# Ledger of designs, part 45: peptides against a protein of PDB entry 8HF1

Target 1, 320 residues: chain A of PDB entry 8HF1
Amino acid sequence: NVMLYATKPTEVMVSFPHQEQVLTVTRLISAEIEKFYVSLDLMNIGVQPIRRSKSLQCLRDPSKKSFVKQLFNDFLYQMKEYGIYAASIAIISLIVEFDIKRRQAETLSVKLMHRTALTLCEKIRHLLVQKLQDMTYDDDDDNVNTEEVIMNFSTPKVQRFLMSLKVSFADKDPKDICCLVFVERRYTCKCIYGLLLNYIQSTPELRNVLTPQFMVGRNNISPDFESVLERKWQKSAIQQFRDGNANLMICSSVLEEGIDVQACNHVFILDPVKTFNMYVQSKGRARTTEAKFVLFTADKEREKTIQQIYQYRKAHNDIA

## One batch from the design tools (peptide; aimed at target 1 L23)

Design b2_p20_3_s1 (made by RFdiffusion4, then SolubleMPNN; from b2_p20_3, 8 letters changed)
Fold by OpenDDE base, seed 4:
Structure b2_p20_3_s1 (fold): chain B 320 residues (1-320), chain A 20 residues (1-20)
Amino acid sequence: as target 1 above (320 residues)
Amino acid sequence: SIEPIKEEELPGTVLPIPTI
C-alpha cells in the first residue's frame, strides 16, 4: 500500500481593494444595451420552430432573443468583474458570434435581429477602444496593449491576478510551469485568454515563459449545439497542455465533468468558490510537490472567504 | 487543527481605474 501522500497544496489568499467602477463609458454602454432590450422585445421574429433535439432536456431551446440577451448579460458581467480592457476583448467574441448567427439565419426577421445586435457590438467596441486611447497621448491602436493600459483599465481583482502571475513566473523555465486558472463563466475563458496574451506580450519577464491556452466550456443546453470547430479546439487545447506546448490553461467548471488534466503546480481561482465540489476538484489538480492553490478575495469579503475555506477544509478532512 | 490560510501581499499598488 503506497500511501500516495497526496501532497497538500499550499493554500494562498490574495486580497484586493473593493472598487466600484464609476466610468461614464460603462454607464453609456449599459444604457445602450437596455435600450436594445426594449427594441428586441418589440421585434417580431415569427413562430420559432421548436427543434426537438434528440435530448429531452433540450425542450428549452432558448428563444433566439434569449440567447442574444444572454450574450449581452455575460458581456456586462465581464465588464463589471474584469474591467473595460477585458470588455474590449469580450465584445469581439460577441461580434464573431452574432456574425455567425446572422449568416445562419433562416428568416429575414432573425437576420435583422442579429444584424441589430452586431451594430450595437460595433458601437460598444468603438466606445471602449476610444476610452483606452484617451490614456495614450498617441492615437496608435497598438499602444492600447501596454502593461500600463492593461493595469489601469483592469479591476483590482485582475490587477492582483496579473501581479501574482508576474511574481510567480518571472524568468522561470516554461517546463517547470503547469498552471490552471479557473473562472466561473464559459465566455470569461476567451476574455481572460485574450487579456493574458496581450499582458504576456507586453511583459518581457513572461513573454517566453507563459504560453496560455483556454478550454471552451461545454454548452449546458446541448452538446449537439457545440460547433464541430469548438469541440476540435477543446481537444487540441487539452492536448497542447498535456504535451507541454501550453503551460497555462484557463478553464471553467468543465474540469468538474472529468476532463483528465495532469498534476499542476499552480491553481488560480479567479472567481469566488461557490461550491464544495468546485473547491475539492480545483484544489485536487494542485498535486505536485510545493503546489500552490491561490484564491482572490475583496477586502470587504476577506473574513467571509476565510470562514468558507475553513468549512471546506473541515468537510474535506471528514471525507478523507 | 485547521491551519490558517496564508495571505500573500503582492508588491506594487492597485492602480485606481481612471474616473475621467
Scores: peptide ipSAE 0.265, ipTM 0.811, DockQ to the pose 0.763
OpenDDE base, seeds 1, 2, 3, 5: peptide ipSAE 0.243, 0.228, 0.195, 0.202; ipTM 0.796, 0.747, 0.690, 0.703

Design b2_p20_3_s2 (made by RFdiffusion4, then SolubleMPNN; from b2_p20_3 with E1A V2I V14I L18P E20L)
Fold by OpenDDE base, seed 5:
Structure b2_p20_3_s2 (fold): chain B 320 residues (1-320), chain A 20 residues (1-20)
Amino acid sequence: as target 1 above (320 residues)
Amino acid sequence: AIEPIPELELPGEIKPIPTL
């Protein structure tokens, strides 16, 4: 029971200014997604034949429209919270997912729905890449992955996160690093992983120092829809982190599922701590003598965040 | 006493998100 471990890591805060993204490209993308939702609502996809799959999800959306909307809503969240650079990576995951769903479509109407969603994702990808290229003189796709482009097209939260990694890990021995990064959403794990790969490759002081991996939470709603590939990836990523072949792990609620992970010296909480359980479980992984537990907060939410952490500390001390 | 949460001092300025 992780709740019984009296861990005393050094808690540290990183503040960042709240900036609303006022980019024309983000407004265009949001407007195209909203137009697509109106079109999607008008689509008669028919009642899907209820496969006798015991998965409760087949009963909840006979049109499969909610899943499409969920993926675009998760994308819009990532674009807002992490920036257009992160969004350019996030959209690739939607392209892959909608192409799989298009191929698996049992009806022409469902196939057309996923094809329309895929076409929109390709348009969004083009708009994002074109905007990243505005800072590059060369039309080469590799030139959009520089430290400068990543930093300029990331939110203040992501900029401060990347700076905190650079300050914490520059020129360190990879063996001395055991880092967890907690995010709220499963798709954010893969998005931040892709961003970190490009950032580490573009940052000499972190090149060959940080080897990132990511874990996605099990889809409790449909373990049958988890691809054999996703399950293999999760097992491989956890094993690489246990074996020290990866020293930074991006994860969501995966620790709530009882995944045994070694004692870490750094735990970063990139998104707001929403529950006492998340606080205890994540903090309980920072078990080394000099372990750091780093919290990210917007300046406007700083005081509220501090008060919430003090309440969690008190509650944790009352049970420890 | 409740131990304060220190701020991590980070070098460099936050680049504003381009508005163009």
Scores: peptide ipSAE 0.307, ipTM 0.812, DockQ to the pose 0.780
OpenDDE base, seeds 1, 2, 3, 4: peptide ipSAE 0.290, 0.296, 0.299, 0.277; ipTM 0.811, 0.805, 0.810, 0.798

Design b2_p20_3_s3 (made by RFdiffusion4, then SolubleMPNN; from b2_p20_3, 7 letters changed)
Fold by OpenDDE base, seed 4:
Structure b2_p20_3_s3 (fold): chain B 320 residues (1-320), chain A 20 residues (1-20)
Amino acid sequence: as target 1 above (320 residues)
Amino acid sequence: EIEPIEEEELPGEILPIPTD
């Protein structure tokens, strides 16, 4: 039970300025997705058979349309919360998913729906990559994966997170690092993982220091909807982190699902802590004597975040 | 007593998101 060990990690708050992205490319992408939703609502895909999950909760297999809308809504959220560089990585996950769904389509109408979604994702990818290239002043290096490009096209939250990693881990021994990064959404794990791979590769002080992995929580819909490949990958990622072959793990609600990972010396909470349970479980992984628990807050929400942390500390001390 | 949360000032400036 994670609650029983009252480890007192050092709690650290990092603030960042609230900036709204005012890019024509983000407005164009949002407008193209909205137009696509109108077209999607007009598509006749027929009555989809309600797959009864084997679990007693008839989780309505979300209409194949609602799943498509969920993926694009998650993409729009990631573009807003993490920036256009992160969005260029996130869109690849949508391309892969829609290509799989297109190939697995049982009907021509469902195949066409996923093909139309895939075509939109390719258009979005081109718009994002073009915008990343147009602002590289150096005519010679088409490499959009530099530290400068990553930082310039990331939100202030992501910039502060990357700076915090650099300060915390520059030139350290990889064996002395056991880091967790918590994010709210499962698709954010893959996006931030891809961003971190590129950032670590572009940052000499981190190249041989940080080896990231990610883990997505179990699909809330049903274990039956998890591909055998996804389950195999999750088990491999956890094992690599346990064996010390990976020293940074990006995860969503994984701790709430009872996944046991070793005691960590760093825990980063990239997204707002919404529940006391999330606070206790994530903080309860920072178990070493010098463990840090790092929170990120917008300047406009600083006071609210401080008060929330104090409420959670009080509630935790009343249970411990 | 609830100890104050430590606030970390990270080195480096936040780069503004490029505007068109």
Scores: peptide ipSAE 0.281, ipTM 0.844, DockQ to the pose 0.749
OpenDDE base, seeds 1, 2, 3, 5: peptide ipSAE 0.278, 0.278, 0.263, 0.277; ipTM 0.846, 0.839, 0.837, 0.840

Design b2_p20_3_s4 (made by RFdiffusion4, then SolubleMPNN; from b2_p20_3, 8 letters changed)
Fold by OpenDDE base, seed 1:
Structure b2_p20_3_s4 (fold): chain B 320 residues (1-320), chain A 20 residues (1-20)
Amino acid sequence: as target 1 above (320 residues)
Amino acid sequence: MIEEIKELELPGTIKPIPTD
């Protein structure tokens, strides 16, 4: 029995300095969201009738307020973890979501709640875009989507991620690339996707080399909230990646849901590996010859991250 | 022997986020 020693992927680490964003705009945005939460708690939206659809006890927040707070908390997380540039993309997803919810509102009170949230998102978007424009010295070109603006307004983690992509894939044949990027949160997939589209377009060495796609996990919280559109988009994204029409896929923990993705030559773990299952499943996608498994860590957490990976390696070898 | 996790060498410096 030739145990095909599946060539274990080369595990590599990318360290980045922990840098707190000390910007007036981020403080202002946080304060406006906090003020909005106080206003939201005072809103009487009534008890929405729990339609007893039998199956999954998806915590349909009967108040709909927790969902609004969750979206803004996810935005605040993305602004903190990925930077102002990523936040300018993330806020668009909130605008789209709240506009949909506003249109689907069954009551005037719920409609007003989503309208207030939408107005706040539009204000936040304006503040973010204005801050990005302050660095474009060229008066005539409203193009905030330059490599320089993206890099300058991204966190050290995102800067190192983009540099890692440039080093790994500059001027390569697109057919030789099969890359996965794992992120923790569903909304981060779309945010990082939008960032990558703009970065690739602004970076000649990656233009026509990388074709990104994203895939969000099934929202375990509400399969009913997975729009038919999102499910169709996920299927299309997976198919494009299988067909080689996309060569970089951004995923949120989707492998836990049994989504079959092809063997890849690069797997980037942009967010911390929180579970042994995530480690095994994500690493298990790096199956080609010379496959790389790239971990991102803050310098302060480097030793702890290394120790955790060694524990996971040991546990995997004890089971395999 | 647990193979040591090597750091990926990246060119250039991290640009500090502008502070105001």
Scores: peptide ipSAE 0.331, ipTM 0.848, DockQ to the pose 0.789
OpenDDE base, seeds 2, 3, 4, 5: peptide ipSAE 0.316, 0.324, 0.308, 0.323; ipTM 0.836, 0.844, 0.834, 0.840

Design b2_p20_4 (made by RFdiffusion4)
Pose (drawn by RFdiffusion4):
Structure b2_p20_4 (pose): chain A 320 residues (1-320), chain P 20 residues (1-20)
Amino acid sequence: as target 1 above (320 residues)
Amino acid sequence: TSFTTFEEVEERLEEVEERE
């Protein structure tokens, strides 16, 4: 009876070769951000509330410097984890966030700090577009070239995920498919969403089948990439997925709990599984029959992750 | 479809810079 309304989806793996080498432009951008941090640390903005540790044992920077560093560090993480083009999308989210803070800002000193951060972010945007541009020698067709650069300017993890995404839904009806994708970090959702938008508008077979939509938790990141203060579109993303308008969801441990959704055909956990409860809930989200469940881990982490999953399964058996 | 390594990307960038 439970299997009538419940389903044990087939759980499969997608391993990918994990490499440690990085590109030189990554070193250059790291040096540029380090120079910016060193300069900003001494910004000496108008006196701010003292921020100490959770236990007050060690001091902390003012909340605004902490916020700027946090955003830059998130951008660096997106770059380190998902390739150059992921950073190319994520830098735009940083531009939008710094513009919004400039608008919200309430002092000349803080405003100046945010404007200079915007300037550096735009310089970084131009740097990313520069290295993305220095590969058009391969060919002139920007669509297939977008597909090729995405396959080439991405970590094996990103390549492998997008490869599985293409193969799983090559020419199926958009109506027939209902899938979710889970990622860990907040701005990674928007970054990878923008990457999927580019890839959907980069391949002929997937062009009219997949509809990517992303949503995150609180401290709601901006939904657009336009910097126009107001937007005309009003319909929400969750309501879209419930209404079938959107079929590809990019969320980060937000939809895993509570949020009712129609039974979904596929679930892709882009970032490695960490918590038993979240594993159980994410698997349960693939509530439809013949549901497919996908995981991505590094080759080096294969034994550890498999052993952890066995621990989980055995724990499910033990509890039962 | 095969995988792309970072060494191959660096070599291709160096070739493009030399040709420019």

Design b2_p20_4_s1 (made by RFdiffusion4, then SolubleMPNN; from b2_p20_4, 12 letters changed)
Fold by OpenDDE base, seed 3:
Structure b2_p20_4_s1 (fold): chain B 320 residues (1-320), chain A 20 residues (1-20)
Amino acid sequence: as target 1 above (320 residues)
Amino acid sequence: PKYVTVEEVEKKLEEYKKKK
C-alpha cells in the first residue's frame, strides 16, 4: 500500500508557454480526418443486429466505426499535445493497427473501411515526414532524427521535458538513475518512447546514460484482447527495469493496476494530474534520498494547478 | 519562439535548491 510510506520527495513544477503551433500541415491533417469522418458515417458496413451474443469476436459494426474514430482522435490529441515529430511516430502505430484489422476483416465492407483508414494514415505520414524534411537540406532519412529537428517540431511541454532530462541526467552514471515518466494515455507511452530513443541517440551526453523502456497498462475494458505478446512484453519490460538493464520507464496509470515498481529517484508527470490517487501513487514512487517529483503545467493553467496540488498535499498529509 | 534555455531551467532548479 503506497500511502503507508512517508515519502518526502522534492516537488518541482516546470511551466511552459501555451503555444498552439498552428502549422498549415496540422490544419490540413485535421481537415483530412474530418472529411474522412463524414465519409465513414456514410459507409454502409452492415448493421449487425444487437444480438447479445457473449462471443467478444463479433465487434458490432457501430463499435468498429467508433474504434476507427477513437484511434484518429487519439492521434489528433498526440499531434496537438506533443507536436509534429511525436505525431510522425504515432501515425506508424495507426498504420500497423489498421493493417492488422484489414487482414482480420470478416466482410468486404469492413475490409474496405480499414483500407480507406490505412490510405489516410499513409497520406498523413507523408505530409508529416515532408514537413520534418523541410528543415533538413539533405534528403537522407537520418537527418530527420537530429536533436534540432526533434526540439523544433515538439510542443513547448515536450521541449521542457527533454531539457529537464538533459539537465537531470547529462554525464551521470546509469546505475544512479531510476526514472519514471507518467503519461495519461496508453498510446502516448509508445509515442514518447520512440521520441526518447531518437532524442537519446541524437544527444551525446545522454548516450549510454539513459536506457528507456515503456509499459502499457492493462486495458480494463477488454482484458481478453490483451494479446499474450503484450503480457510477455510488459513482464519483460518490468524485469529489465528491476534488473537495471533499463533505467527510465514510461507508463500510463500503471500504479493503479498494482504493478510493483522499485523505488525511484526521479518521477516526471508529463500530463496534467487529474486525480488524487494518481498524485499519491506517482509521488509515492519517488522514495530515494533526494528524490525529485517533477510536474509540467501550461502558464495559463499554473494558478489552477498550484491550487489543485496544494489540495492534494493537504489531503495526503491528513491521511499520513 | 523564445526557447527558455536549458540554463534558465538550471537557474530555476538551483534557486529552488537554495530556498530549501
Scores: peptide ipSAE 0.030, ipTM 0.485, DockQ to the pose 0.023
OpenDDE base, seeds 1, 2, 4, 5: peptide ipSAE 0.021, 0.029, 0.024, 0.030; ipTM 0.445, 0.634, 0.610, 0.519

Design b2_p20_4_s2 (made by RFdiffusion4, then SolubleMPNN; from b2_p20_4, 12 letters changed)
Fold by OpenDDE base, seed 2:
Structure b2_p20_4_s2 (fold): chain B 320 residues (1-320), chain A 20 residues (1-20)
Amino acid sequence: as target 1 above (320 residues)
Amino acid sequence: PPYVTVEEVEERLAKYKKLK
């Protein structure tokens, strides 16, 4: 008997302007990735032995090229949706992944493919960091992790999210905060986590208030690719959030797997709510008195978003 | 800056719209 404490959270919609990133650096990065895809398609990596292991490995592109393209496509998505600052963090995750894959390569050709991908990631990282440094007029402080740099190189969506955190939590008691942040993609959890760490550290009003963690769903990743370290880290992050050692948790698809997180007083949905299940599960975590459920929408999509949320509210009230 | 200024964001954030 989950006592439906029927304290309906206050639903809030934050609108942001739609802005296309017309930056020379983003165009250069996209062009370098497209050139790399042409080169990647021409690479002969040989026939990989089909390991008949019963795991979902049988559906992997035996060339491993699709996985390389997926990581760069996810990076391009993050750069577009969250901005250059978020992209500078996201590229580090690709560097780590390609270095692991390079070291685990069973053939020289596969090792070379991952080395080429890694070289491209270092070039992208340099282009991003150089662009962030263009705002630091002071020659002596290479600190690209200021509130100003983070805000100026983040999309309007991320700017609104960060300001919503500042307005909601400035100078609050950390024990009075239990916050969830929902994102669509697994890699976005790590990217937004790194962004939040730097933002909180650079924002005096939040530095001793918010302690972020992140967790990602299990279902989208074959258990064989979750490193024992990632599983241990996720278990530790969830435990820290339960124990109150972390008061902000970034989640991707986690609630669909029945991971029981405690009742929260704030729930932020950073990405569009695409399913009724996501709406019900995420809103169902905002169970404390005066809980807030915050949605973000582009101004152009505002009416469509309102109508979709109305439909989800109606459907939820018809089932409850 | 490549995006909307912090000041413009702050002015607009004063208007949280409750979804009625």
Scores: peptide ipSAE 0.058, ipTM 0.709, DockQ to the pose 0.097
OpenDDE base, seeds 1, 3, 4, 5: peptide ipSAE 0.026, 0.026, 0.000, 0.021; ipTM 0.601, 0.584, 0.311, 0.552

Design b2_p20_4_s3 (made by RFdiffusion4, then SolubleMPNN; from b2_p20_4, 12 letters changed)
Fold by OpenDDE base, seed 1:
Structure b2_p20_4_s3 (fold): chain B 320 residues (1-320), chain A 20 residues (1-20)
Amino acid sequence: as target 1 above (320 residues)
Amino acid sequence: PRYVTVEEIEKRLEERRKLK
């Protein structure tokens, strides 16, 4: 019962400038996705056989078009919230998903739909990689994964997050670190994980200090679609974090699903805290007074965020 | 990065509310 522990972590708020990334590339990508949605709506994929296979996801979208749109909408969100560097990693996850869906497609029309989506993802990937290379003197793909490129092509929120990691953990003993990073969306976990791997590898002060892992919640909607591989990966990631082989874990709001994560000395909330339960559960992982609970807020939303946190603190103290 | 404690910010907001 996480509520029973009067957790008194040091609550820290990091402000970042609200810059709408007005990059021409992001506008081009958004416009290409909108054009694709128009074409997708015109695609006749026929009546999809409602296979009685118990996957609730297949039942929700008989056209399979809404699922395609959901993946691109999640990509657009990640590009906006985390930046074009994070988007270059996020698009790979879409490529993998659409290739799987293309291979699993029962009809030629559905195969073609997923192939068209895949072609768009490859175009988007090329546009993103080209933009990352524009700041590198060398055309080598390995040169886009520098600390400088990652920082320059990340949103102010992500920049402040990475700076906070560097300041907090530079040259520390890995055994003294237990860090949680909370994000709102499941797909963000893998995106931020890939970004952190590259950032840590490019940052000498962190290379042998931070070992990241990610955890995605069990989609209650499709336990059958979690590949045996995904379930094995989740169990392995949790076990590595418990054993101290990983010291930074990226989680979505999965604490609601009863994943027993150990007490941590650092908790970063990368996305806005939308619910009291998320506040209590995430804060409840920072159990000691020496533990840091770090929130990120846009300067424009600072006052609103503080007022919301004050209400959550008050409500938590009235229950404790 | 200026780490400002939530408590310091709350205190500043309360002080501003008392001045209005």
Scores: peptide ipSAE 0.259, ipTM 0.757, DockQ to the pose 0.034
OpenDDE base, seeds 2, 3, 4, 5: peptide ipSAE 0.025, 0.015, 0.021, 0.030; ipTM 0.598, 0.516, 0.561, 0.614

Design b2_p20_4_s4 (made by RFdiffusion4, then SolubleMPNN; from b2_p20_4, 11 letters changed)
Fold by OpenDDE base, seed 1:
Structure b2_p20_4_s4 (fold): chain B 320 residues (1-320), chain A 20 residues (1-20)
Amino acid sequence: as target 1 above (320 residues)
Amino acid sequence: EPYVTVEEVEKRLEEYRKKK
């Protein structure tokens, strides 16, 4: 169901069915991560030398264990919120990160810890890819990147999001589109970007219509080299979006981080709006009456979401 | 609706695996 709530911008709420049941593959992956946490807690990594790394993250986690757990917890969140297909993309980002950390490891114990994390990520990747392949009736089509596979292995939220993109943008002029997609977590930006690339490539009506990019927040306490690459990527992505070479931008709470994004005719809020500031800032990017501001809500949370949005509107009108 | 839930896909796959 789609409901319209305001004329400036046009507010749309899309409802999706709530999934209560955890999938068998998701339970298996969660159980493997929990077993790994027990093993990780038993690992004697010793006192790591506090190198004067300009990376504040290296200073905050002397054991390097909390960062490993954070990445797996972020993966588990993405798998739950976006589905198995999105998780198959998200796990690649963990593999890349742990391989970098393994190469940068100052001690054999830290190197072994990151190697063990990598081994788990490869096992998880195999379980996810195998599950995606199980839907291909034809043993000959090794391509798990079809519209059907993406849709079937995405959560109802992501399904409704992709359907909303297809309905909104099918066969339109790319120049008439300026779309923002807001997500809560930084790692979700890259995951949803990869999913959208594959979905757009698999959807003829969108292939020459949507060109996605993503922005990562500046709060990256990454090593100096990673921070330079990320800053270069951010500048390039923002410039492509300003120049009209990209017409869909995925961002986390980046508006709080001082990234100036242009006014857009479509704003999608893929994750729940948790703060008044996020509501005002994201809605404030849809400046015209013709602009659409699209929210997603589970059917069970619909009434609570309506009340929360009503409170935010009232608070915004009392300040205006 | 042309799209099935992940749970329904999992159920169909489990039923398929039991038949092989």
Scores: peptide ipSAE 0.030, ipTM 0.522, DockQ to the pose 0.507
OpenDDE base, seeds 2, 3, 4, 5: peptide ipSAE 0.027, 0.023, 0.024, 0.012; ipTM 0.628, 0.590, 0.627, 0.327

Design b2_p20_5 (made by RFdiffusion4)
Pose (drawn by RFdiffusion4):
Structure b2_p20_5 (pose): chain A 320 residues (1-320), chain P 20 residues (1-20)
Amino acid sequence: as target 1 above (320 residues)
Amino acid sequence: SETYPRVEPEENLFEEIPEP
């Protein structure tokens, strides 16, 4: 009876070769951000509330410097984890966030700090577009070139995930497919969403089948990439997925709990599984019959992750 | 001229996890 309304989806793996080498432009951007941090640390904005540790044992920077560093560090993480083009999308989210803070800002000193951060972010955007541009010698067709650069300017993890996404839904009806994808970090959702938008408008077979939509939790990141203060589109993303308008969801541990959704055909956990409860809930989200469940881990983490999953399965058996 | 290495496609892209 439970299997009537419940389903044990087939759980599969997608291993990918994990490499440690990085590109030189990554070193250059790291040096630029370090120079910016060193300069900003001494920004000496108008006196701010003292921020100490959780236990007050060690001091902390003012909340605004912490916020700027946090955003830059998130951008660096997105670049380290998902390739150059992931950073190319993520830098636009940083530009939008710094423009919103400029608008919200309430002092000349803080405003100046945010404006200069915007300037550096735009310089980084131009740097990313520059490396992305210095590969068009391969060919001139920007669509297949976009596909090729995405396959080449991405980590093996990103290449492998997008490869599995293409193969799983090559020419199926958009109506027939209902899939979710889970990622860990907040701005990673918007970054990877924009990457999927580019890839959907980069391939002929997937162009009219997949509809990517992303949503995150609180501290709602901006939904657009336009910097126009107001937008005309009003319909929400969850309601779209419930209404079938969107079929590809990009969320980060937000939809895993509570949020009712129709039974989904596929679930892709882009970032490695961490918590037993979240594993159970994410597997349960693939509530439809013949549901397919996908995981991505590094080759080096294969034994550890498989052993962890066995621990989980045995724990489910033990509890039962 | 630097790039990430490209990953080749595989016929058996998906692998089942055996029961413990």

